# Peptides against a protein of PDB entry 5LHZ: the designs that were tried, part 81

Target 1, 78 residues: chain A of PDB entry 5LHZ
Amino acid sequence: QLLKSVFVKNVGWATQLTSGAVWVQFNDGSQLVVQAGVSSISYTSPNGQTTRYGENEKLPDYIKQKLQCLSSILLMFS

## One batch from the design tools (peptide; made by RFdiffusion4, then SolubleMPNN)

Design b2_p23_8_s1 (from b2_p23_8, 11 letters changed)
Fold by OpenDDE base, seed 3:
Structure b2_p23_8_s1 (fold): chain B 78 residues (1-78), chain A 23 residues (1-23)
Amino acid sequence: as target 1 above (78 residues)
Amino acid sequence: SLSDIDSRELFQQVRELLRQLNS
């Protein structure tokens, strides 16, 4: 279930779930899901392919960029 | 630049902010 959904200008939509997860839907059609207590993040590309990345993996630059954006959103929610 | 951002540090930053949000 949804706790809060916010429109982020020039980024997309960000939703906080009751599960503790945060779901970001970017304007380019990609998505990120991060969840408290889970050691991996979920990235869905614009073509719908989903990849999970662990905390010990080297991230692609485009993932780092989106995570940095997500960090800013998390600060906004708090 | 993006190349200067450490993946693990970024990952941990996200997790910490998420924990704070849910506290």
Scores: peptide ipSAE 0.664, ipTM 0.902, DockQ to the pose 0.801
Fold by OpenDDE base, seed 4:
Structure b2_p23_8_s1 (fold): chain B 78 residues (1-78), chain A 23 residues (1-23)
Amino acid sequence: as target 1 above (78 residues)
Amino acid sequence: SLSDIDSRELFQQVRELLRQLNS
């Protein structure tokens, strides 16, 4: 269930879920889902392919970029 | 640069912020 949705200029939409997860829908059509109690993050590319990245995995630069953006969004939510 | 950012550190940063958000 959705708890709160926020429009982020030049980024997209960020939604906090009742589960504690945060879901970001980027303007480029990609998506990120992060959850504190989960050891992986979920990235969906614009073409709809979903990849999970573990906390010990080397992240691609574009994923790091989006996670950095997500970090800023999380600060905005609080 | 982004290439210099440690993936694990970034991952942990996000998770910590999530925990704070949900506290």
Scores: peptide ipSAE 0.664, ipTM 0.902, DockQ to the pose 0.905
Fold by OpenDDE base, seed 5:
Parts: sequence; C-alpha cells; structure tokens
Structure b2_p23_8_s1 (fold): chain B 78 residues (1-78), chain A 23 residues (1-23)
Amino acid sequence: as target 1 above (78 residues)
Amino acid sequence: SLSDIDSRELFQQVRELLRQLNS
C-alpha cells in the first residue's frame, strides 16, 4: 500500500510504501524500487523489462545516475 | 563523474537513507 506520493520536478513521481520501500517513476518511463531490508534494487526499463541488482555487482552508469537522484529524494522525504 | 562513484558505496548510501526514513 502507498503512504504518500510526491511529484519531483524534472524527475517524475516518488512514492513511499507502507512496506518501507520507495518507488520512483522517472520521466523517461523507467522505474526504481528500493527497500532497506532487501539486498537488491529493482529496475524496470521503459519497455517493461525488470532487472534486479545486488549490492556486490557493478551498476551501469544510468542506474548510478538514477540512484544518485533517488538519494536526493530520500533526503527530501525525511 | 559517475566513473568515480563506487556502486557498492552508492548502494549502501541508499539503504542507509531508507533505514533513516523508516525509523
């Protein structure tokens, strides 16, 4: 379930879930889901394909960009 | 630059911020 959704200028929408997860829907059609108790992140590409990345694997640059953006969003939620 | 950002450090940063958000 959803706690709150926030529009982020030039980024998209960020939603905090009751599960503790944060779901970001970017303007390019991609999505990220992150959760503190989970050792992986979920990325969905604009075409709907989902990939999970673990904490010990190298991230693509476009994922790092989105995670940096997500970090700023998390600070905003706090 | 992005090449200077370690994937694991970025991953852990996000996780820590999530823990703080949910505390």
Scores: peptide ipSAE 0.664, ipTM 0.902, DockQ to the pose 0.815
Fold by OpenDDE base, seed 1:
Structure b2_p23_8_s1 (fold): chain B 78 residues (1-78), chain A 23 residues (1-23)
Amino acid sequence: as target 1 above (78 residues)
Amino acid sequence: SLSDIDSRELFQQVRELLRQLNS
């Protein structure tokens, strides 16, 4: 399943999956999964609770922060 | 600030970058 894993200093690990998804495991224990062609993102909090957010949904600030971080990571992958 | 960032625009930015990665 794993295509490529990259350690990102002060952030965590970012993994590109063969499925086309990108999986970020943050140092705070949270996780973010995004995939092209899917209209939602998956966030897992440190306590293990998973929430999906749609593209038309107002995002909490902490989600925005992690998406901004993810954007920077995606730029690194490309 | 973070509050100035539109959720939809940020979402679309991520999707576009992801699409580019998988192209």
Scores: peptide ipSAE 0.664, ipTM 0.901, DockQ to the pose 0.836

Design b2_p23_8_s2 (from b2_p23_8, 8 letters changed)
Fold by OpenDDE base, seed 3:
Order: C-alpha cells, then structure tokens, then sequence
Structure b2_p23_8_s2 (fold): chain B 78 residues (1-78), chain A 23 residues (1-23)
C-alpha cells in the first residue's frame, strides 16, 4: 500500500510504502526498490527484467547513479 | 565521479537513510 507519492522533477516518481520500502519510478522506465532490513535492492529495467543486488556486490555505474539519486530523495522525505 | 563511489558505502548510505525515514 502507498503512504505517499511525490513527483521529482527530472527524475520521475518516488513512493513511500507502508511496508517501509521506497519505490522510485524513473523517467527512463526503470524502477528501483529499497527496503530497510533487507540486504538487497531491486532494480527493474525498462523491459521489465528485475535484478537484485547485494550489499557486497560491485554495482554497475547506472545503478550507482540511480542509488545516488535515491539517497537525495530519501533526504527530502525526512 | 561514479568511479570514486564505493558500491558498499553507497548501499549502506541508502539503507541508513531509509531506517531514519521509517523511525
């Protein structure tokens, strides 16, 4: 269930879920889901393919870029 | 620079911010 959805200029939509997760839908059609207490993040490509990344895994640059963006969004929400 | 950002450090930063948001 959705707690709050916010439009972020030049990024897309960021949604806080009642589960404690944050879901970002980027303008390029990709998605990122992060949740406290979970040791992995979920990335969905524009074609719908989902990949999970662990905390000790080397991340692709495009994932790092999106996580950096997400961190800024989390600061805005708090 | 993305090459200068450690993946693990970035991962932990996001998780900590999320914990604070849910506190």
Amino acid sequence: as target 1 above (78 residues)
Amino acid sequence: SLSEIDSKELFQKVRELLKKLNS
Scores: peptide ipSAE 0.661, ipTM 0.901, DockQ to the pose 0.843
Fold by OpenDDE base, seed 4:
Structure b2_p23_8_s2 (fold): chain B 78 residues (1-78), chain A 23 residues (1-23)
Amino acid sequence: as target 1 above (78 residues)
Amino acid sequence: SLSEIDSKELFQKVRELLKKLNS
């Protein structure tokens, strides 16, 4: 279930789910899902390929960028 | 720069913010 969705200028849409997950749909067509209690994040590229990254993995710069963006969004939600 | 940001540190930051959001 969706709890709330917010439009983030120059980023896209961010949705908080009742599950505790946050789902970001970026303007570039990519998506990121993070969830409390889960030790991995889910990234979907614009071409639809999904990759899960663990907390101990070295992240690509583009993933770091989106996680930094996500952190700002999470602050907005609070 | 992004290359200088520790992946695990960033990951944990996000997780902590998620915890706060869901508290």
Scores: peptide ipSAE 0.661, ipTM 0.901, DockQ to the pose 0.851
Fold by OpenDDE base, seed 5:
Structure b2_p23_8_s2 (fold): chain B 78 residues (1-78), chain A 23 residues (1-23)
Amino acid sequence: as target 1 above (78 residues)
Amino acid sequence: SLSEIDSKELFQKVRELLKKLNS
């Protein structure tokens, strides 16, 4: 299911999946998965707890930080 | 700053970039 994985300095690993999703594994042990056409994002904390956030929800600052970082990664992939 | 970034706007930005990546 993995299409391409890249190491991002001071961030972690970013993987493009054959499903069209992008999976980021951050250095702090957290993870973020985003998928076009899906109205939610998936965040997994370092302790393994997963939370889904919808497009109309107010995001915690630490999630916004990681999404901003993800935006830069997606721009790099393109 | 993060307080100036709207959650929905950021969400949509990610989605649009992802669509472009998959095109």
Scores: peptide ipSAE 0.661, ipTM 0.900, DockQ to the pose 0.835
Fold by OpenDDE base, seed 1:
Formats: sequence, C-alpha cells, structure tokens
Structure b2_p23_8_s2 (fold): chain B 78 residues (1-78), chain A 23 residues (1-23)
Amino acid sequence: as target 1 above (78 residues)
Amino acid sequence: SLSEIDSKELFQKVRELLKKLNS
C-alpha cells in the first residue's frame, strides 16, 4: 500500500510504502526498492530483470549512482 | 567519484536514513 508518493525532478517518482519500504521509479524505467530491516536492496532494470544486492557485495557504479540519489530522496522525506 | 565510494558504506547510509524515516 502507498503511503506517500513524491515527484522528483529529473529522477522520477519516489514512494513510501506502508510496509516501510521506499520504492523509486526512475525515468529510465529502472526501479529501486529498499526496505527497513532487510539486508538487501532490489534493483529492477528497464527490461524487468530484478537483481538483489547485499550489503557486503561490491555494487556496480550505476547502482551506486541510484543509491546516492535515493539517499537524497530519503533526506527529503524525513 | 563513484569509484571512491565504498559500496558497504553507501549501503549502510541508505539503511540508516530509511531507519530514521520509519522511526
């Protein structure tokens, strides 16, 4: 269930879910989901393929970019 | 640059911010 959705200029939409997750839908068609209490993040590519990344693995640069963006969004929500 | 950013550190930053959001 959606709690709050925010349009982020030049990024896309960020949605806070009642579950505690934050879901970002990027303009490039990719998606990122982070969830409190979960030790992994979920990235969905524009073609619909989903990959989960753990906290101890090396992240691709494009994932780092999106996580940096997400961190800024989280600051806006708070 | 991105190459200078530690993946784990970034991951933890996001998790901490998310924790604060849900507190």
Scores: peptide ipSAE 0.661, ipTM 0.901, DockQ to the pose 0.806

Design b2_p23_8_s3 (from b2_p23_8, 8 letters changed)
Fold by OpenDDE base, seed 3:
Structure b2_p23_8_s3 (fold): chain B 78 residues (1-78), chain A 23 residues (1-23)
Amino acid sequence: as target 1 above (78 residues)
Amino acid sequence: SLSDIDSKELFDKVRELLKKLNS
């Protein structure tokens, strides 16, 4: 279930879920889901393909960019 | 620079912030 959805200028939509996860829908059509207590993150490309990345995995630059953005969003939510 | 940021460090930062949000 959705707890709160916020429009983020030049980014897209960020949604806090009752599960404790945060779901970001980026303007480029991609999505990112992160959840506390889970050792992986979920990235969905614009074409709908989903990839999970582990905490010890080297991340592509475009994933790093989105995680940096997500960090800023999380700070704003707090 | 993205190349200067360790993937795990960034990963951990996100999770830490998420935990604080849910506290």
Scores: peptide ipSAE 0.656, ipTM 0.897, DockQ to the pose 0.855
Fold by OpenDDE base, seed 1:
Structure b2_p23_8_s3 (fold): chain B 78 residues (1-78), chain A 23 residues (1-23)
Amino acid sequence: as target 1 above (78 residues)
Amino acid sequence: SLSDIDSKELFDKVRELLKKLNS
């Protein structure tokens, strides 16, 4: 279930789930899901392909960009 | 640049902020 959804200018929508996860739907059609207590993140590309990245895994630059954006969003929520 | 940012460091930053959000 959705707890809170926030529109982020030039980014998309960020939603906090009752599970504690945060789900970002980017304007480019990609999605990112992160959750505390989980050692991986989930990225879904615009074509619907989902990839999980571990905490010790080298991230592609475009994933880093999304995470940087997400960190700003999370900071905004707090 | 992004290439200078450590993946693990960024990962941990996000999780830290998420933990704070859920507290």
Scores: peptide ipSAE 0.657, ipTM 0.897, DockQ to the pose 0.894
Fold by OpenDDE base, seed 4:
Structure b2_p23_8_s3 (fold): chain B 78 residues (1-78), chain A 23 residues (1-23)
Amino acid sequence: as target 1 above (78 residues)
Amino acid sequence: SLSDIDSKELFDKVRELLKKLNS
């Protein structure tokens, strides 16, 4: 269930779920989901392929960029 | 630079913020 959805300029849409997850739909067509109590993140590429990354896994730069952006979004939600 | 940022550090930052959001 959705708690709040916000438009983020030059980024896309970010949605907070009652589950504790945050779902970002980026303008480039990719998606990122992070969830409380889960040790991995979910990234979906523009072509629809989904990859999960663990907390101890080395992340590609483009994932780091989106997580950096997500950090700013999380601050905005708070 | 972004390439020098530790993945685990970034993960921890996100989780901390997520925890605060859900508190």
Scores: peptide ipSAE 0.656, ipTM 0.897, DockQ to the pose 0.817
Fold by OpenDDE base, seed 5:
Order: sequence, then C-alpha cells, then structure tokens
Structure b2_p23_8_s3 (fold): chain B 78 residues (1-78), chain A 23 residues (1-23)
Amino acid sequence: as target 1 above (78 residues)
Amino acid sequence: SLSDIDSKELFDKVRELLKKLNS
C-alpha cells in the first residue's frame, strides 16, 4: 500500500510504502525496492525481470548507480 | 567512479537513510 509518491526530475517517481519500503520507478523503465530490516534489494529491469541482490553481493555498476541515486532521494526526504 | 564504490557501503547507506525516514 502506498503512503506517498514524489516526482523526482530527471529520475522518475519515488514512493514510500506503508510497509516502510521505498519504491523507485526510474525513467528507463526499471524499478528498485529497498526496505530497512531486509538484507536484500529488489531490482526489476525494463523488460519486467526481477532480481534480488543480497547485502554481501557484488553489485553491477548500473545497480550501484541507481542505489547512489536512491540515497540522494532518501537524503532529500529526510 | 562506480568501480571504486563498495556495494556493501551503498547497502548500508541506503538502509540507514531509510531507517531515518521511517523514524
């Protein structure tokens, strides 16, 4: 369930969920879901394929780029 | 560069900021 959504220029939409998770829908069609207390993140590619990455896994550069972007968004919300 | 950024560090940063958002 959605709590609130914010439009982020040149990035996409960032939504805070009632679960405590944050869901980002990027302009390239990809999506990222992160949640405190969960040791993994969920990435959905533009073609709809979803992959979960653990906290101890080496992330692809495109995932790190989006996480870095997400951190900037979260900092903005605080 | 992205290759110099540690994955675990990014994970921790995001989750810490998320905790603050939910506080």
Scores: peptide ipSAE 0.657, ipTM 0.898, DockQ to the pose 0.933

Design b2_p23_8_s4 (from b2_p23_8, 12 letters changed)
Fold by OpenDDE base, seed 1:
Structure b2_p23_8_s4 (fold): chain B 78 residues (1-78), chain A 23 residues (1-23)
Amino acid sequence: as target 1 above (78 residues)
Amino acid sequence: SLSDIDSAKLISEVRKLIEELNS
């Protein structure tokens, strides 16, 4: 279930789930799901392919960009 | 530069912020 959804200009939507996860739907059609209690992150490409990355796994630059963006968004939540 | 950012550190930062959000 959804707890809170925030529209972020030039980024997309960031949603806090009741599970504690944060779900970001980017304008480019990609999605990112991060949960504090889970070591891996989930990225879904615009074509619908989902990839999970471990916390110690080297991330592609485009994933880093989106995580940095998410970090900035989360600072707005609090 | 993004190449200078450690992946583990970045993920840890985001997860920490989410944890704080849930608190």
Scores: peptide ipSAE 0.598, ipTM 0.877, DockQ to the pose 0.916
Fold by OpenDDE base, seed 2:
Formats: C-alpha cells, sequence, structure tokens
Structure b2_p23_8_s4 (fold): chain B 78 residues (1-78), chain A 23 residues (1-23)
C-alpha cells in the first residue's frame, strides 16, 4: 500500500509504502526499492530485470547515482 | 566522485533516512 507519492523533477516518482519501504520510479524506466530493516536493496532495470544488492556488496556507479538521488530526496522530506 | 563513495555507507545513509521518515 502507498502512503504518498511525490513527483521529483528530472527524476521521477518517489513513493513511501506502508511497509516502510521507499519506491522510486525513475524516468529512465528503472526502479529502486529500499526498505528499513532490510539489508539489501532492489534495483529493476528498464528491461525489467531485478537485482538485489547486499549492504556490503560493491555497487555499480549507476546504482550509486540513483541511491544518491534517493538520499537527496529523503533529505528534502525531513 | 561517486566511484569514491563506499557502497555500504551509501546504503546505510539511505536506510537511516528511511527509518527517520518512518518514525
Amino acid sequence: as target 1 above (78 residues)
Amino acid sequence: SLSDIDSAKLISEVRKLIEELNS
């Protein structure tokens, strides 16, 4: 279930879920899900392939970029 | 650059912010 969705210019949509997760739908068609209490993150590429990354796993730069973007969005919510 | 950012620290930061958002 959705708590609220926020449109972010030049990024896409960021949605807070009742599960405690944040779901970002990027303009490039990719998606990112990060949930409090869960050590891994979920990335879905534009082609629909989903990959989970552990907290101690080296991330591709494009994933880091999207996480940094998410971080910036979350800071704005405070 | 982003290549210099530790992945674990970045994930931890995001998770922390989400925890704060949920509180």
Scores: peptide ipSAE 0.598, ipTM 0.878, DockQ to the pose 0.940
Fold by OpenDDE base, seed 3:
Order: structure tokens, then sequence, then C-alpha cells
Structure b2_p23_8_s4 (fold): chain B 78 residues (1-78), chain A 23 residues (1-23)
């Protein structure tokens, strides 16, 4: 269930879920889900492939870019 | 650079912000 959706110029949409997760839909067609209380993150590529990354797993640079973007978005929520 | 960013620290930062958002 959705709580709040925010349009972010040149990025996409960020949605806060009642589950405590934040779901980002990027303009490039990729998606990122990060949930409170869950150590792993979920990334879906534009082709629809979903990969989960553990908290201590080395991330690809493009994933780091998405996470940094998400950090900036979350700062805007507050 | 992005290659210098620790993955665990980055995930921790995001999760912290989400937890703050949920509070």
Amino acid sequence: as target 1 above (78 residues)
Amino acid sequence: SLSDIDSAKLISEVRKLIEELNS
C-alpha cells in the first residue's frame, strides 16, 4: 500500500510504502527497493531482471549511483 | 569517485534515512 509518491525531476518517482519500504522508479526504466528492517536491497534492471544485494556485498558502480540518488531523494522527504 | 564509496556504508546511510522517514 502506498503512503506518498513524489515526482523527482530528471530522476523519476519515489514512493513510500506502508511496509516501510521506499520504491524508486527511475526514468531509465530501472527500479530500486530498500526496506527498513531488511538488510538487502532489490534492484530491477530496465529489462526486468531483479537482483538482491546484501548489505556487505560489493555493489556495481551503477547501483551505487542509484543509491546515492535515493539518499538525496530521502533528504528531500524530510 | 564512486569506486571509492564503501557499499555497506552507502546502504547503511539509505536504510537510516528510511528508518527516520518511517518514524
Scores: peptide ipSAE 0.598, ipTM 0.877, DockQ to the pose 0.883
Fold by OpenDDE base, seed 4:
Structure b2_p23_8_s4 (fold): chain B 78 residues (1-78), chain A 23 residues (1-23)
Amino acid sequence: as target 1 above (78 residues)
Amino acid sequence: SLSDIDSAKLISEVRKLIEELNS
């Protein structure tokens, strides 16, 4: 369930979930879910494929970009 | 560059921020 959603210009929507996760819906159609207390992240590509990445797994650059973007968004909340 | 960014460090940073958000 959703707590609140924030529109981020040129990025998309960032939503805080009651579960403690943050869900980002990017303008390119991809999605990223990061859950506190969970050692993996979930990425859904624009084609709908979902992949989970472990915290010690080497990430593709485009995933790093989106995580860095998310980091920036989260920093704005503090 | 992104090539120099450690994946674990990046994920850790994001998770930390989310934990702070939830606190």
Scores: peptide ipSAE 0.599, ipTM 0.877, DockQ to the pose 0.903

## One batch from the design tools (peptide; made by RFdiffusion4, then SolubleMPNN)

Design b2_p24_3_s1 (from b2_p24_3, 14 letters changed)
Fold by OpenDDE base, seed 2:
Structure b2_p24_3_s1 (fold): chain B 78 residues (1-78), chain A 24 residues (1-24)
Amino acid sequence: as target 1 above (78 residues)
Amino acid sequence: SQQQQTLQAVLDKVQSFLEKSDSL
């Protein structure tokens, strides 16, 4: 279930879910899901391919950029 | 609130992922 959705200018939509996840839908068509209590993050490319990343692996630069963006969004939610 | 605490936990997770990735 959706708890709160926020439009972020030049980024996309960020949604807080009742499950404890934050779901970002980026303007480029990609998606990112980060959930409390889950040891991996989920990235979906614009073509619909989903990749999960563990907490101790090297991340692609474009993933790090999106995570940094998410951090900024989360601070705005506070 | 619980939802605010959960939001903070997500933020902490994201920061941890970034820091650990940068160390590799």
Scores: peptide ipSAE 0.707, ipTM 0.918, DockQ to the pose 0.850
Fold by OpenDDE base, seed 4:
Structure b2_p24_3_s1 (fold): chain B 78 residues (1-78), chain A 24 residues (1-24)
Amino acid sequence: as target 1 above (78 residues)
Amino acid sequence: SQQQQTLQAVLDKVQSFLEKSDSL
């Protein structure tokens, strides 16, 4: 279930889930899911392809950009 | 609150992923 959804201008929507995950739906159609107790993050490309990345994995630059964006969003919520 | 703790944990995870990726 969804706990809270916030609109972020020029980014998209960020939603906190009851599972403890944060789900970001970017304007470009991509999605990012990060959950506190899970050792991987989930990225879904605009075409619907989902990839999971481990905590010690080198990330593509575009993934890092999305994560940095998420970080900024979370800081705004604090 | 639990919600705030969860958000902080997510933030910590994101930062960890970024830092570890930068080290590779």
Scores: peptide ipSAE 0.709, ipTM 0.919, DockQ to the pose 0.904
Fold by OpenDDE base, seed 3:
Structure b2_p24_3_s1 (fold): chain B 78 residues (1-78), chain A 24 residues (1-24)
Amino acid sequence: as target 1 above (78 residues)
Amino acid sequence: SQQQQTLQAVLDKVQSFLEKSDSL
């Protein structure tokens, strides 16, 4: 279930879930899910393909950019 | 609150992923 959804200009929507996850829906159609207590992150491309990344893994630049964006968004929730 | 704690945990995780990726 949803706790809070925030519209972020030029980014998309960021939602906090009761599961402990934060879900970002980007304007380009991609999605990012990061959940407390889970050792991987989930990225879904605009075509619907989902890839999970573990810690200690080299990330594609576009994933790093979206994670940096998420970091900034999380500060808005506090 | 639990909500605040989980947000902080998510933030910590994101930053950890970024830092570790930058080292590779």
Scores: peptide ipSAE 0.709, ipTM 0.919, DockQ to the pose 0.803
Fold by OpenDDE base, seed 5:
Structure b2_p24_3_s1 (fold): chain B 78 residues (1-78), chain A 24 residues (1-24)
Amino acid sequence: as target 1 above (78 residues)
Amino acid sequence: SQQQQTLQAVLDKVQSFLEKSDSL
């Protein structure tokens, strides 16, 4: 269930869920889900393939860039 | 609020992921 959705210019949509997750839908068609209390993050590519990354593994550069973007978005939510 | 605390927890997690990945 959705709590709050915000449009972010040149990025896409960011939504806070009742589950404790933040869900970002990027303009390139990819998606990122980060949830409080869950030890992995979920990335869905534009073609629909979903990959989960653990907290102690090396991330692809494009994932790091999107996580950095998410950090900036979260500061706007507060 | 609980919602604000949850957002902070998500932010902390994202920063942790980035820092740990950079160390590998």
Scores: peptide ipSAE 0.709, ipTM 0.919, DockQ to the pose 0.849

Design b2_p24_3_s2 (from b2_p24_3, 13 letters changed)
Fold by OpenDDE base, seed 2:
Order: structure tokens, then sequence, then C-alpha cells
Structure b2_p24_3_s2 (fold): chain B 78 residues (1-78), chain A 24 residues (1-24)
């Protein structure tokens, strides 16, 4: 279930879920889910393919960029 | 609030992922 959804200009939508997850839907059609208490993050590409990354895993640059974007969003919410 | 604390935890996780990835 959704707690709150926020439109972020030039990024997309960021939603906080009751599960403790933050779900970002980017303008390019990709999605990112980060959840408290879960050791991995979930990325879904625009074509619908989902990949999970562990906390000690080397990340692709495009994932880093989206995580940095999410970090900025979360700082705005604080 | 509990929701804000959860957001804080998510932020910390994201930052940890970035820092650890940069160290690899």
Amino acid sequence: as target 1 above (78 residues)
Amino acid sequence: SPQQETLKKVLEKVQSFLEKSDSL
C-alpha cells in the first residue's frame, strides 16, 4: 500500500510504501525499489527486466546515478 | 515519526551501497 507519492521534476515519481520501501518510477520507464531491512536493492529496466543488487556488490554506473538521485530525493523529504 | 525514521534508514542504505560500490 502507498503512504505518499511525490512528483519530482525531471526525475519521475517517488513513493513511500507501508512495507518500508521507497519506490521510484523514473521518467525513462525504469524503477528502483529500496526497502529498510532488506539487504538488496531492486532495479527494473524500461523493458521490464528486474535485477537485484547486494550491498557489497559493484554497481553499474547507471545504477549509481539513479541511487544518487534517490539519495537527493530522500534528503529533500527529510 | 515512524515514516520519517524509515526514510532515514532507506537513505542510510542507499549511501552505504554507493560508498561500498565505490570501494570495489
Scores: peptide ipSAE 0.700, ipTM 0.916, DockQ to the pose 0.880
Fold by OpenDDE base, seed 5:
Structure b2_p24_3_s2 (fold): chain B 78 residues (1-78), chain A 24 residues (1-24)
Amino acid sequence: as target 1 above (78 residues)
Amino acid sequence: SPQQETLKKVLEKVQSFLEKSDSL
């Protein structure tokens, strides 16, 4: 279930779920899911392929850019 | 609120992932 969805200009939609996860749907068709208490993050490419990344894993630059964007969104809503 | 605290935890996780990745 979802708690709140917010439209973010030039980014897409950010949604907080009752599970404690934040779900971001980017304008390029990709998605990120980050959940409190879970040691990995989930990325879905525009083609629908999902990859999970662990805490000590080197991230592709495009993933880092999207995480930085999410960080900025979360700081804005704090 | 519990929802606000959850958002803080998510932020901390995201920042941790970025910092650790930058060190590799």
Scores: peptide ipSAE 0.699, ipTM 0.916, DockQ to the pose 0.880
Fold by OpenDDE base, seed 1:
Structure b2_p24_3_s2 (fold): chain B 78 residues (1-78), chain A 24 residues (1-24)
Amino acid sequence: as target 1 above (78 residues)
Amino acid sequence: SPQQETLKKVLEKVQSFLEKSDSL
C-alpha cells in the first residue's frame, strides 16, 4: 500500500510504502527498493531482472549511482 | 512522525551501503 508518491524531475517516481519501503521507479525503466528492517536492497533492471544486494557487498557502479540519487531524494524529504 | 523516522532509517541504510561498498 502506498503512503505517498513524489515525482522527481529527470529521475522518476519515488514512493513510500506502508511496509517501510521506499520504491523508486527510474525513467530508464529500472527500479530500486530499500526497506527499513531489511538487510538487503532490491534492484530491477529495465528488462525485469531483479537482483538483491547485501549490506557488505561491493556494488556495481550503476547501482551506486542510483543509490546516491535515492540518498539525495531522501535528504530532500527529511 | 513515524513516516519520517522510517525515511531516516532508509537513508541511513542507503548511506551505509554506499560507504561499505566504497571500502571494498
Scores: peptide ipSAE 0.700, ipTM 0.916, DockQ to the pose 0.869
Fold by OpenDDE base, seed 4:
Structure b2_p24_3_s2 (fold): chain B 78 residues (1-78), chain A 24 residues (1-24)
Amino acid sequence: as target 1 above (78 residues)
Amino acid sequence: SPQQETLKKVLEKVQSFLEKSDSL
């Protein structure tokens, strides 16, 4: 269930879910889901492949870039 | 608000992931 969706120019859509998750749909077709209280994050590539990353593993650069983007969005909308 | 606190916690998680990844 969706609480609020925000369009972010040159990025995509950021949505807050009733579950406590934030769901970002990037313009390149990838997706990122981050939820408080869950020890992993979910990334879906443009081809639909989903990977979960734990909090203590090294992240691919493209994942870090997406997370940094999400961080900027959250800070901007705070 | 609860919604704002949730966003704050998500931000904290994102920042934690980035910091921990950079340390590896």
Scores: peptide ipSAE 0.700, ipTM 0.916, DockQ to the pose 0.911

Design b2_p24_3_s3 (from b2_p24_3, 13 letters changed)
Fold by OpenDDE base, seed 5:
Structure b2_p24_3_s3 (fold): chain B 78 residues (1-78), chain A 24 residues (1-24)
Amino acid sequence: as target 1 above (78 residues)
Amino acid sequence: SAQQQQLQQVLEKVQSFLEKSSSL
């Protein structure tokens, strides 16, 4: 279930879920899900392919950029 | 609140991923 959805200019939509997850829908059609208590993150590309990454895995630069963006969004939520 | 605490946990997780990961 959804708790709160926020529109972020030039980024997309960020939503907090009752599960403890944050779900970001980026303007380029990609998606990112990060959940408290889960050791991996979920990235969905614009073409619908989903990949999960563990904490010690190497990330592509474009995913790191989106995580940095998410970090900034979370600081605004608090 | 529980929801605020969960947001902080997500933030800490994201920061951990950024610090540990490399594209090289």
Scores: peptide ipSAE 0.676, ipTM 0.906, DockQ to the pose 0.701
Fold by OpenDDE base, seed 3:
Structure b2_p24_3_s3 (fold): chain B 78 residues (1-78), chain A 24 residues (1-24)
Amino acid sequence: as target 1 above (78 residues)
Amino acid sequence: SAQQQQLQQVLEKVQSFLEKSSSL
């Protein structure tokens, strides 16, 4: 279930779920899911392929950029 | 609230991923 969904200009939509996850739908068609209590993050490319990343992995630069964006968005939710 | 606490946990997780990202 959705708790709160926020439109972010030039980014897309960010949604907090009752599961403890935050779900970002980017304008480029990609998606990012970060879940409280889960050790990995989930990235879905525009073509629908999903990749999970662990905490100590080398992240692609585009993933780092999206995570940095998410960090900024999360500060707005508070 | 639990919702706010979970949001904080997500923030901390994101920041941890960014700081710890390294080559294997």
Scores: peptide ipSAE 0.676, ipTM 0.906, DockQ to the pose 0.741
Fold by OpenDDE base, seed 1:
Structure b2_p24_3_s3 (fold): chain B 78 residues (1-78), chain A 24 residues (1-24)
Amino acid sequence: as target 1 above (78 residues)
Amino acid sequence: SAQQQQLQQVLEKVQSFLEKSSSL
């Protein structure tokens, strides 16, 4: 299921899945999953609670920050 | 490759989420 896992210093682990998803495990214990072909993104807090956000939804600042981080990671992969 | 294409799609999705999100 895993295509590639990359350690990102001061961020955590970023993994590309065969499903088309990118899964980031942050150092703070939170997780973010974004998948090609799926209209929502998934965030899991350090306590294990998962929330899905829609494409046009107002995002919490901490989600925006982590998405920006993911964007930077993806730019390094391509 | 297909994997690279999917990666690009994820990038575009992330950027779209950031651009469409409004704090107002």
Scores: peptide ipSAE 0.676, ipTM 0.907, DockQ to the pose 0.785
Fold by OpenDDE base, seed 4:
Structure b2_p24_3_s3 (fold): chain B 78 residues (1-78), chain A 24 residues (1-24)
Amino acid sequence: as target 1 above (78 residues)
Amino acid sequence: SAQQQQLQQVLEKVQSFLEKSSSL
């Protein structure tokens, strides 16, 4: 269930879920889900392919860029 | 609040991923 959604100009939508997860829907159609207590993050590409990444796993640069963006969003709407 | 606590935990996780991960 959705708790709160925030529109971020030139980025997309960031939503906090009642589960404790944060769900970002980027303008390019990709999605990122991060949840406390879960050891992995979930990235969904614009074509709908979902990949889970572990905490110590090497990340593609585009994933790191989106995580950096998410970090900024969290700091902004918190 | 619980909501704020969850947001903080998510932020910490994101930062951990950024710090620990290397580029591909």
Scores: peptide ipSAE 0.676, ipTM 0.906, DockQ to the pose 0.723

